# Designs tried in a protein design run: peptides against a protein of PDB entry 4GXB. Part 110

Target 1, 277 residues: chain A of PDB entry 4GXB
Amino acid sequence: VPTEEVSLEVLLSNGQKVLVNVLTSDQTEDVLEAVAAKLDLPDDLIGYFSLFLVREKEDGAFSFVRKLQEFELPYVSVTSLRSQEYKIVLRKSYWDSAYDDDVMENRVGLNLLYAQTVSDIERGWILVTKEQHRQLKSLQEKVSKKEFLRLAQTLRHYGYLRFDACVADFPEKDCPVVVSAGNSELSLQLRLPGQQLREGSFRVTRMRCWRVTSSVPLPSGSTSSPGRGRGEVRLELAFEYLMSKDRLQWVTITSPQAIMMSICLQSMVDELMVKKS

## One batch from the design tools (peptide; made by RFdiffusion4, then SolubleMPNN)

Design b2_p19_5_s3 (from b2_p19_5, 7 letters changed)
Fold by OpenDDE base, seed 1:
Structure b2_p19_5_s3 (fold): chain B 277 residues (1-277), chain A 19 residues (1-19)
Amino acid sequence: as target 1 above (277 residues)
Amino acid sequence: SAAPPLHEVESFENPVFEP
């Protein structure tokens, strides 16, 4: 692609548009710096955020596809897909809420975390009770962003990334689940007919290894699940988990977001390694 | 029914695994 100046749209978690003028040859960091400059985010806080490729759903929700890598050209990465459904999103890229303290010291950082947190609550990524929701609304009305975040940090699945509904082989085969990544775990939420919501927590420290695999389903004459077109690539995330002392078991998640799940696992591992150093 | 051939995209050993 020839090097040209272009306008690139980057979305915040709440769908707010940030337009930046960049070169088509600008790498992920260059674009991130341009976004930071546009927002007046200081350079020392840039590292707390990343650019993500997402697919915007009909309801305006974001399905995370992957984190943009350092060598990528964000303009090319998004435009090459030839669909307006694909967007670039700025989001915080750390897991430990302790890092919020660093980001919240800056007005722009505070605003970004606030906007993201509000959006995550509205989307049901952060789980809130009726009373907690009332308290959060009261704080929003008062525009008390710091107090809002402090309360939000105590909520279930704060800082988690929620994935689209998918299928796992746990606790049983072909089990419909909602996966969320955060707090050094994968949370698998299951709601069986007539049953209460169940959650399986898979801590990263208990995963020996994981892998992403792709397969093309053979045209089996059996009942095609109505939503997958014939010939679509099936992605799976499989991890070997320490279920009990000396008992490892493979858990497999079938999801088009398997790559993004793997990226989350790697990112959580990396953060844990930094803390141990 | 033969399972479709799996192609490995990526694999990771976890350095923070606690046995």
Scores: peptide ipSAE 0.496, ipTM 0.863, DockQ to the pose 0.677
Fold by OpenDDE base, seed 3:
Structure b2_p19_5_s3 (fold): chain B 277 residues (1-277), chain A 19 residues (1-19)
Amino acid sequence: as target 1 above (277 residues)
Amino acid sequence: SAAPPLHEVESFENPVFEP
């Protein structure tokens, strides 16, 4: 692609549009810096955020596809998909809520975390009780962003990224699950008919390894879930998990977001490595 | 039998694994 100046749209978690003028040859960091400059985010806070490729759903929710890598050209990455449903989103890219303290010291950082957190609650990514919801609404009405975040930090799945409904082979084969990544774990939520919500917590520190695999389903299998077109690539995330002392078991998640799940795992591992150093 | 994954896209050993 010839190097040209272009206008690139980057979305915040709440759908707010940030327009930046960039070169088609600008890499992910260059675009991120342009977005930060547009928002008046200090340079020392840029590292707390990343650009993500997402698919915007009909309800305005984002399905995370992947984190944009350093060598990527965001303009090319999004435009090459030739679909307007794909967007670039700015989101925080750390897992430990302790880093919120650094970001919240700045007005722009505070606003970004607030907008993201509000959106995550509205989308049901962060789980809230009725009483907590009432408290959060009261704080929103008062525009008490710091207090809102402090309360939100105590909520279940705060800081998690929620994936689209998918299938896992745990606890049984072909179980419908909702996966969320955060707090150095994968949370697998299962609701079977007539049963209570079950959650499996898979801590990253108990994963020996993981892999992403792709396969082309043979056309003959009758269990085409109605939404998967014939011939779609099946992506799977598999991880080997320490279930108990000296007992490793493979868990496999079948999801179009398997790559994004792997990215989350790597990111959580990287953060844990920094903390151990 | 789960069809063997035909193509491994990526694999990772976890350096923070605690056995």
Scores: peptide ipSAE 0.496, ipTM 0.860, DockQ to the pose 0.604
Fold by OpenDDE base, seed 4:
Structure b2_p19_5_s3 (fold): chain B 277 residues (1-277), chain A 19 residues (1-19)
Amino acid sequence: as target 1 above (277 residues)
Amino acid sequence: SAAPPLHEVESFENPVFEP
């Protein structure tokens, strides 16, 4: 691709648009620095954020496709898809809420965390009670961003990334589940008709290994999944989990976001390694 | 029914696995 100056749109979690002038040859870090400069985010806080490729849904929700890698050219990565539904999003890229303390000391960092957290609550990624929701709304009306975040940090699934509804083979074959990644775990939420919400927690420290696989359904195979066109690639995330002492079991998630799930696992592992060093 | 061939895209051994 010839090197040209272009305008690139980067979205915040709340859908706010940040327009940056970059080169088509600028790598992910170059674009991230340009976004940081546009927002007046200090250089020492850039490392707490990443750029993500997302698909914007009709309701304005984001389906995370992948984290942009260091060697990628964000302009090329998003435009090559030839669909306006694909966007680049800035989001925090750490899992431990203790790092929020570093970020929220800066006004811009605080604003970014606040906007993300508000969005995550509105999207139902962070789980809130009626009373907690009332408290959060009161703080939002007062624009008490620090107090809002301190309350939010105590909420269930704070800092989690929620995936689109998918299918797992746990606890039973072909179970519809909602997967969320955060706090060094994968949370699998299942609601069967007439039953209470069930949650399976899979801690990363109990995963021996994981893999992403792809398959092309054969035309003659009973594709049990309604709506997958003939020839669509099936992505799966499988992890080997320590269910009990000396008992490993494979759990498989079938999702078009399997790659993003794997990226989350790797990112959580990396953060845990840093804490152990 | 032949299971479609699974192609491995990526695999990881977990260095923070605690047995």
Scores: peptide ipSAE 0.495, ipTM 0.863, DockQ to the pose 0.680
Fold by OpenDDE base, seed 5:
Structure b2_p19_5_s3 (fold): chain B 277 residues (1-277), chain A 19 residues (1-19)
Amino acid sequence: as target 1 above (277 residues)
Amino acid sequence: SAAPPLHEVESFENPVFEP
């Protein structure tokens, strides 16, 4: 692609549009720096954020596809998909809420975390009780962003990335689950017919390994879920988990977001490695 | 019926695995 100056739209978690002028040849970091400059985010805080490729759903929800890689060209990556549903989103890229303290010291950083957190609550990514929701609304009305975040940090699945509903083979085959990644775990929420909500927590430190696989279903396979056209690529994330002492078991998640799940696992592992060093 | 071939896209050994 010839190097040209273009206008690129980057969304915040709340759907706010940030327009930046970049080159088509600008890499992910260059675009991130341009977004930071547009927002007046200090250079020392840029590393706490990343650009993500997402698919915007009809309801305005974001389905995270992947993190943009360092050597990737964001403009090319998003435009090559030839669909207006694909967007670039700025989001925090760390898992430990302790790093919020660094980001919150800056007004722009605080605003970004606040906007993300509000959005995550509104989308149901962060789980709140009725009372907690009331408290959060009160703080939001007062525009007490720091207090809002401090309360939010105590909430279940704060800082988690929530995926679209998918299928897992745990605890049983073909279980409908909602997967969330955060706090060095994959959380699998399951609601079976007539049962209460169950959650399986899979800590990264108990995963020996994981893999992403792709397959093309054979036309003869009777699993006529009406929405999967014949011949769509099936992605799976499988991880080998230490269920008990000396007992490893494979858990497989079938999801179009398997790649994003793997990226989250890698990112959580990387952060844990930094903490151990 | 042969299961469709699974193609590995990526795999990782976990360096922070605690056995």
Scores: peptide ipSAE 0.495, ipTM 0.863, DockQ to the pose 0.671

Design b2_p19_5_s4 (from b2_p19_5, 9 letters changed)
Fold by OpenDDE base, seed 1:
Structure b2_p19_5_s4 (fold): chain B 277 residues (1-277), chain A 19 residues (1-19)
Amino acid sequence: as target 1 above (277 residues)
Amino acid sequence: PPAPPLYEVASFENPVFEA
């Protein structure tokens, strides 16, 4: 691709558009710096955020595809897909809420965290009771962003990334689940027929290893679920989990977002390693 | 029916695994 100046749209979590003028040859960090400059985010806070490739769903929700790589060209990455559904999103890229304190010290950082948190609540990524929702709305009406975030930090699945509904082989084969990544875990929410909502927590520290695999389903005459076209690549995330003392078991999640799930696992591992150093 | 061939895209050993 020839080096040209282009206008690139980067979205915040709430769908707010940030337009930046960049070169087609600008790498992920260059684009991130341009976005930061446009927002007046200081340089020392840039590292708390990342650019993600997402698919915008019909309801305006974002399905995270992957984190953009350091040497990747964001303009090329998003435009090469030749679909307007794909967007670049700015989001915080750390897991420990303690880092919010650093980001919240800056007005722009505070605004970014606030906008993201509001969006995550509205999308049901953060789980709230009716009373908590009332309290959050009251704080939002008062425009008390710091107090809003402090309350939000106490909520279930604060800081989690929620994935699209998918399938796991746990606790049963072909079990519909909603996976969320955060707090050094994968949370698997499931509702079995006639049962209450259950959550399985898989802590990263109990995962010995994980892998991403791809497969092409053989044209077996069995009724493929109507939504998967014949020949679609099946992505899976499998991890070997310490279920009990000296008992390892593989858990497999079948999801188009398996790559993104793996990226989240690696990111959580990296953050834990930094804390141990 | 034979299981479809699995291709490994990536694998990771976890350095923070607690046995």
Scores: peptide ipSAE 0.500, ipTM 0.876, DockQ to the pose 0.682
Fold by OpenDDE base, seed 5:
Structure b2_p19_5_s4 (fold): chain B 277 residues (1-277), chain A 19 residues (1-19)
Amino acid sequence: as target 1 above (277 residues)
Amino acid sequence: PPAPPLYEVASFENPVFEA
């Protein structure tokens, strides 16, 4: 692609548009710096955020596709998909809420975390009771953004990424699940017929390994989920999990977001490694 | 019929695995 100056749209979690002038040849970090400059985010806080490729659904919800890589060209990456549904989103890229303290010290950082948190609550990524929701609304109207965030940090799945509904082979084959990544785990929420909502927590420290696989279903295969056309690529995330002492078991998640799930796992592992060093 | 080919896109060993 010839090097040209272009206008690139980057979205915040709440859908706010940030327009930046960049070169088509600018790498992910260059674009991130341009976004930071536009927002007046200090350079020392840039590392707490990343750019993500997402697909915007008809309802305005974001389906995370992947994190943009360092050497990637964001303008090319998003435009090459030839669909207006694909967007670039700025989001925090750490898992430990302790890092919020560093970000919240800055007004812009505080605003970014606040906007993300409000959006995550509105989208149901952060799980709240009716009473907690009432409290959050009251705080949003009457209290400081810091106080709002402090309450939000105590909520279930704060800081998690929620994926689209998908299928897992745990606890049963072809079990519909909602996967969320955060707090060094994959959370699998499921509701079996006639049962209460159940959650399986898979801690990263108990995963020996994981893999992403791709396959094309054969036309004769009976398990055509009604929503996927025959012959569409099937992505799976499989991880080998220590279920009990000396008992490893493979768990497989079938999802178009398997790559993003793997990226989350790697990111959580990386953060844990930093903490152990 | 042969199972559709399964392609490994990526695999990772976990360095923070606790046995």
Scores: peptide ipSAE 0.500, ipTM 0.872, DockQ to the pose 0.655
Fold by OpenDDE base, seed 2:
Structure b2_p19_5_s4 (fold): chain B 277 residues (1-277), chain A 19 residues (1-19)
Amino acid sequence: as target 1 above (277 residues)
Amino acid sequence: PPAPPLYEVASFENPVFEA
């Protein structure tokens, strides 16, 4: 592709549009720097954020596809999909809320975290009680961003990425689940028929390994879920989990977002390695 | 019927695994 200057749209978590002029040959870091410059985010805070490829749903929610890699050309990565549903999103790319302190010291960083957190609450990614919701709304009305974030940091699934509803083979085969990644875990929320909502927590430190696999379902006759066209690639994330002392068990999640889940796992592992260092 | 061939896209050993 010839090197040309183009306008690229990057979205914040709340759907705010940031237009940047970049070259088609600009790599992910170049685009990220351009976005940071446009937002007046200091250079020393750029590393706390990443660009993600997402699919925008009809309701305006984002389905995370993957993190853009360093060698990628974001303009090419998004435009090659030839669908307006695909967007580039700026989001924080660390898991430990302790790093919020560094980001919150800057006005722009604070605004980014605030906007992301508001959006995550509105989308139900962060779980809130009625009373907590009231408190958050009060703080939002007062535009008390720091206080809002401090309260939010205490909430269930703060800093988690929530995935689209999918299927797991745990605790039983073909369980409908909602997976969330954060706090060095995968959280699997499920509701079995006639049962209360249950959550399974799978800590990364108890995962011996994980893998992403792809398969093409054989055109076997019966239970094609109505929405999966013939020949759709089935992606799975499988991890071997230490269920108890000396007892490893494979857990498999079937999801189009299996790659993104794996990226989250790797990212959480990387952060844990830094902390051990 | 044979299970569809599984292609491994990526696999990872976890360096922070605690046995």
Scores: peptide ipSAE 0.499, ipTM 0.874, DockQ to the pose 0.673
Fold by OpenDDE base, seed 4:
Structure b2_p19_5_s4 (fold): chain B 277 residues (1-277), chain A 19 residues (1-19)
Amino acid sequence: as target 1 above (277 residues)
Amino acid sequence: PPAPPLYEVASFENPVFEA
């Protein structure tokens, strides 16, 4: 691609548009720095955020496709998809809420965390009770961003990334599940017919390994997940989990977001390694 | 019917695995 100056749109979690002038040859970090400069985010806070490729749904929700890698050219990565539904989103890229303290000391960092958290609550990624929702609304009306975040940090699935509804082979084959990644775990939520909502928590420290696989369903194969057209690539995330003492079991999630799930696992592992180090 | 061939895209051993 020839090197040209272009206008690139980067979205915040709340859908706010940040327009930056970049080169088509600018790598992910260059674009991230341009976004930071546009927002007046200080350089020492840039590392707490990443750029993500997302698909914008009809309802305005984001389906995370992947984190943009360091070697990527964000302009090329998004435009090569030839679909306007694909966007670049700025989001925090750490899991431990303790890092919020570093970010929220800066006005811009605080605003970014606030906007993300509001959006995550509105999208149902963060789970709230009626009373908590009332408290959050009151704080939002007062624009008390610090207090809002402090309350939000106590909420279930704060800091989690929620995936689109998909299928897992746990606890039963072909179970519809909603997967969320955060707090060094994968949370699998499911509701079987006539049953209460169940959650399976899979801690990263109990995963021996994981893998991403792809397959092309054969026309005669009964294994086509409902709603997938013939010939669509099936992506799966499988992890080997320590269910009990000396008992490892594979859990497989079938999802178009399997790559993103794997990226989340790696990111959580990396953060845990830093803490052990 | 035979399962479609699975292609491994990536695999990871977990360095923070606690046995």
Scores: peptide ipSAE 0.500, ipTM 0.873, DockQ to the pose 0.695

Design b2_p19_6_s1 (from b2_p19_6, 11 letters changed)
Fold by OpenDDE base, seed 5:
Structure b2_p19_6_s1 (fold): chain B 277 residues (1-277), chain A 19 residues (1-19)
Amino acid sequence: as target 1 above (277 residues)
Amino acid sequence: SLTLYVVEEVENPVFQAED
């Protein structure tokens, strides 16, 4: 792609549009800096955010595809997909809510966290009781952003990224689940027939390893996946988990977002490594 | 049948084998 100046749209988590003028050859960090400048976000806070490639669903919800890597050209990455449903989204990229304190010190940072949190609550990514919802709404009406965030930080799945409904082989084969990543874990919410909704927590520190696999049906033969046509790529995230003392078991999640899940795992691991050092 | 390809495999450096 020839180097040209272009207008690139970057969305906040709430769908707010940020237009930046960049070069087609600008890498992820260059675009991120441009977005930060447009928002008047200080340079020292840029590192708390990342750009993500997402697919906007018909209802306006975002399905996270992957985090844009350093070597990528965001303009090319999004436009090459030849679909307007793909967007670039700015979102905080740390997991420990303690880092919110650094970001909240700045007005722009505060606004970004607030907007993201409001959106996550509205989308059901952050789980709230009726009473908590009432309190949050009251704070939102008062536009008390700091207090709103402080309350939100105490809520279940605060800071989690929620994925689209998918399938896992745990606790049983072909179990429909909703996966969320956050707080150094993968949370799997499942509802088995005749059972209440339950949540399984898979802590990253108990994962010996993980892998992303891609499978393609062979031209000949049958596939056990209902509704999956021949030639459709199946992505899976598998991790070997310490279920109990000296008992490792593979858990496999089948999801188009397997790559994004693995990115989240790596990101959480990286953050833990920093804390461990 | 399916053809399986490993895209990425990561050994977890923060894995704790013991509680």
Scores: peptide ipSAE 0.460, ipTM 0.864, DockQ to the pose 0.777
Fold by OpenDDE base, seed 2:
Structure b2_p19_6_s1 (fold): chain B 277 residues (1-277), chain A 19 residues (1-19)
Amino acid sequence: as target 1 above (277 residues)
Amino acid sequence: SLTLYVVEEVENPVFQAED
């Protein structure tokens, strides 16, 4: 692609549009810096955020595809997909809420976290009781962003990334689940027939390893699930988990977002490594 | 039959084998 100046749209978690003028040859960090500059986010806070490729669903929700890598050209990455459904989103890229303290000290950082958190609550990524919702609404009406965030930080799945409904082989084969990544874990929420909502928590520190696999069903297989076109790539995330003392078990999640899940795992691991150092 | 490709396999450096 020839180097040209282009207008690139980057969305915040709440769908707010940030238009930046960049070069087609600008890498992810260059674009991120441009977005930061547009928002007046200070340079020392840029590292707390990342650009993500997402697919905007019909309901306006974002399905995260992957984090844009450093070597990527965001303009090319998004436009090459030739679909308006794909967007670039700015989101915080750390997991430990302790880092919120650094970000919240800046007005722009505070606003970004606030907007993201409001959106996450509205989308049901953060789980709230009726009473908590009332409290949050009150704080929102008062525009008390810091207090709002402090309360939100105590909520279940604060800081988690929620994925689209998918399938896992835990606790049983072909279980419909909703996976969320955060707090150094994968949370699998499931509702089996006739049962209440259950959650399985898989801490990354108990994962010996994980893998992403891609498979293509061979046409000769009669069990074409209705609606999946012949030749559709199936992505799976599998991790070997320490279920109990000296008992490892593989858990497999089948999801088009398996790559993104893996990215989250790696990111959580990286953050934990930094804390140990 | 499925053709399986391993795209990524990662050993976890923060794995704690001991409870």
Scores: peptide ipSAE 0.460, ipTM 0.865, DockQ to the pose 0.761
Fold by OpenDDE base, seed 3:
Structure b2_p19_6_s1 (fold): chain B 277 residues (1-277), chain A 19 residues (1-19)
Amino acid sequence: as target 1 above (277 residues)
Amino acid sequence: SLTLYVVEEVENPVFQAED
């Protein structure tokens, strides 16, 4: 792609558009800095955020595809897909809510966290009771952003990324699950017929390893498994989990977002490594 | 039939082997 100046659209979690003028050859950090400058986010807070490639669903929700890597060219990465459904989104990129304290000290940082949190609640990524919802709405009406965030930080799945519904082989084969990543874990939510909602929590510290696999159908004349188009690549995330003392078991998640899930795992591991250093 | 490719395989450095 020839180097030229272009207008690039970056979305916040709430869908707010941030237009930045960048070069087609600008790398991820260059674009991130441009977005920060546009928002008046101070330089020392840039590292708390990342750019993500997402697919915007019909209802306006975002399906996260992957985090943009440092060597990538965001303009090329998004435009090469040749679909208006794909967007670049700015989101916080840390897991420990303690880092919110650093970000919240700045007005712009506070606003970004607030907007993201409101959106995550509205999309059902953060789970709330009726009473909590009432309290949050009251604080939102008063525009008490700090108090809103303090309450939100206590809520179930605060700071989690929620993935699209997919399938896992745990607790049994072909279980429909909703996976969420956060707090150094993968949460698998399952509702079987006639049963209550079940949640399996898989802590990263109990994962020995993980892998992403891609399955390509051979031209055998047979269709792929139900729910997937013929010839579609099947992505899976598998991790070997310490279920109990000396008992390792593989858990496999079949999802188009398997790559994003692995990115989340690596990111959580990286953060834990920093804390322990 | 399907052909399987490993895209990524990572050993976890923060894995705690003790229960």
Scores: peptide ipSAE 0.459, ipTM 0.863, DockQ to the pose 0.776
Fold by OpenDDE base, seed 1:
Structure b2_p19_6_s1 (fold): chain B 277 residues (1-277), chain A 19 residues (1-19)
Amino acid sequence: as target 1 above (277 residues)
Amino acid sequence: SLTLYVVEEVENPVFQAED
């Protein structure tokens, strides 16, 4: 791609559009800096955010595809897909809510966290009771962003990334689940007909290893994968989990977002490594 | 039948074998 000046649209979590003028040859960090400058986010806070490639669904929800890597050219990465459904999104890129304190000290950082949190609540990524929702609305009406965030930090799945509904082999084969990543864990939520909501919590510290696999159905006389056509790529995330003392078990999640899930795992591991050093 | 390819395999450095 020839080096040219282009206008690139970057979305915030709430769908707010940030237009930046960049070069097609600008790498991820260059684009991130341009976005930060446009928002008047100070340089020392840039590291708390990342750019993500997402697919915007018809209802406006974001399906996270992957984090943009350092060597990537965001303009090329998004435009090469030749689909308007793909977007670049700015989102915080840490897991420990303690880092919110650093970001909240700045007006722009505070606004970004607030907007993201409001959006996550509205999308159902953060789980709230009726009473909590009332309290949050009251704080939102008062425009008390810091107090809003302090309350939000106590909520279930605060800071989690929610994935699209997918399938896992836990607790049983072919279970429909909703996976969320956050707080150094993968949460698998399952609701079977007539049953209460069940949640499996898989702490990253109890994962011995994980892997992402890609597979393609071989030509056969029978359809092996319901809902998938011949030649469709199937992605899976598998992790070996310490279920109990000296008992390791593989858990496999079948999802088009398997790569993004693995990125989350690596990111959580990296953050934990920093903390223990 | 499926053709499988490993895209990524990671050993977890923060794995704790004990509770």
Scores: peptide ipSAE 0.461, ipTM 0.864, DockQ to the pose 0.776

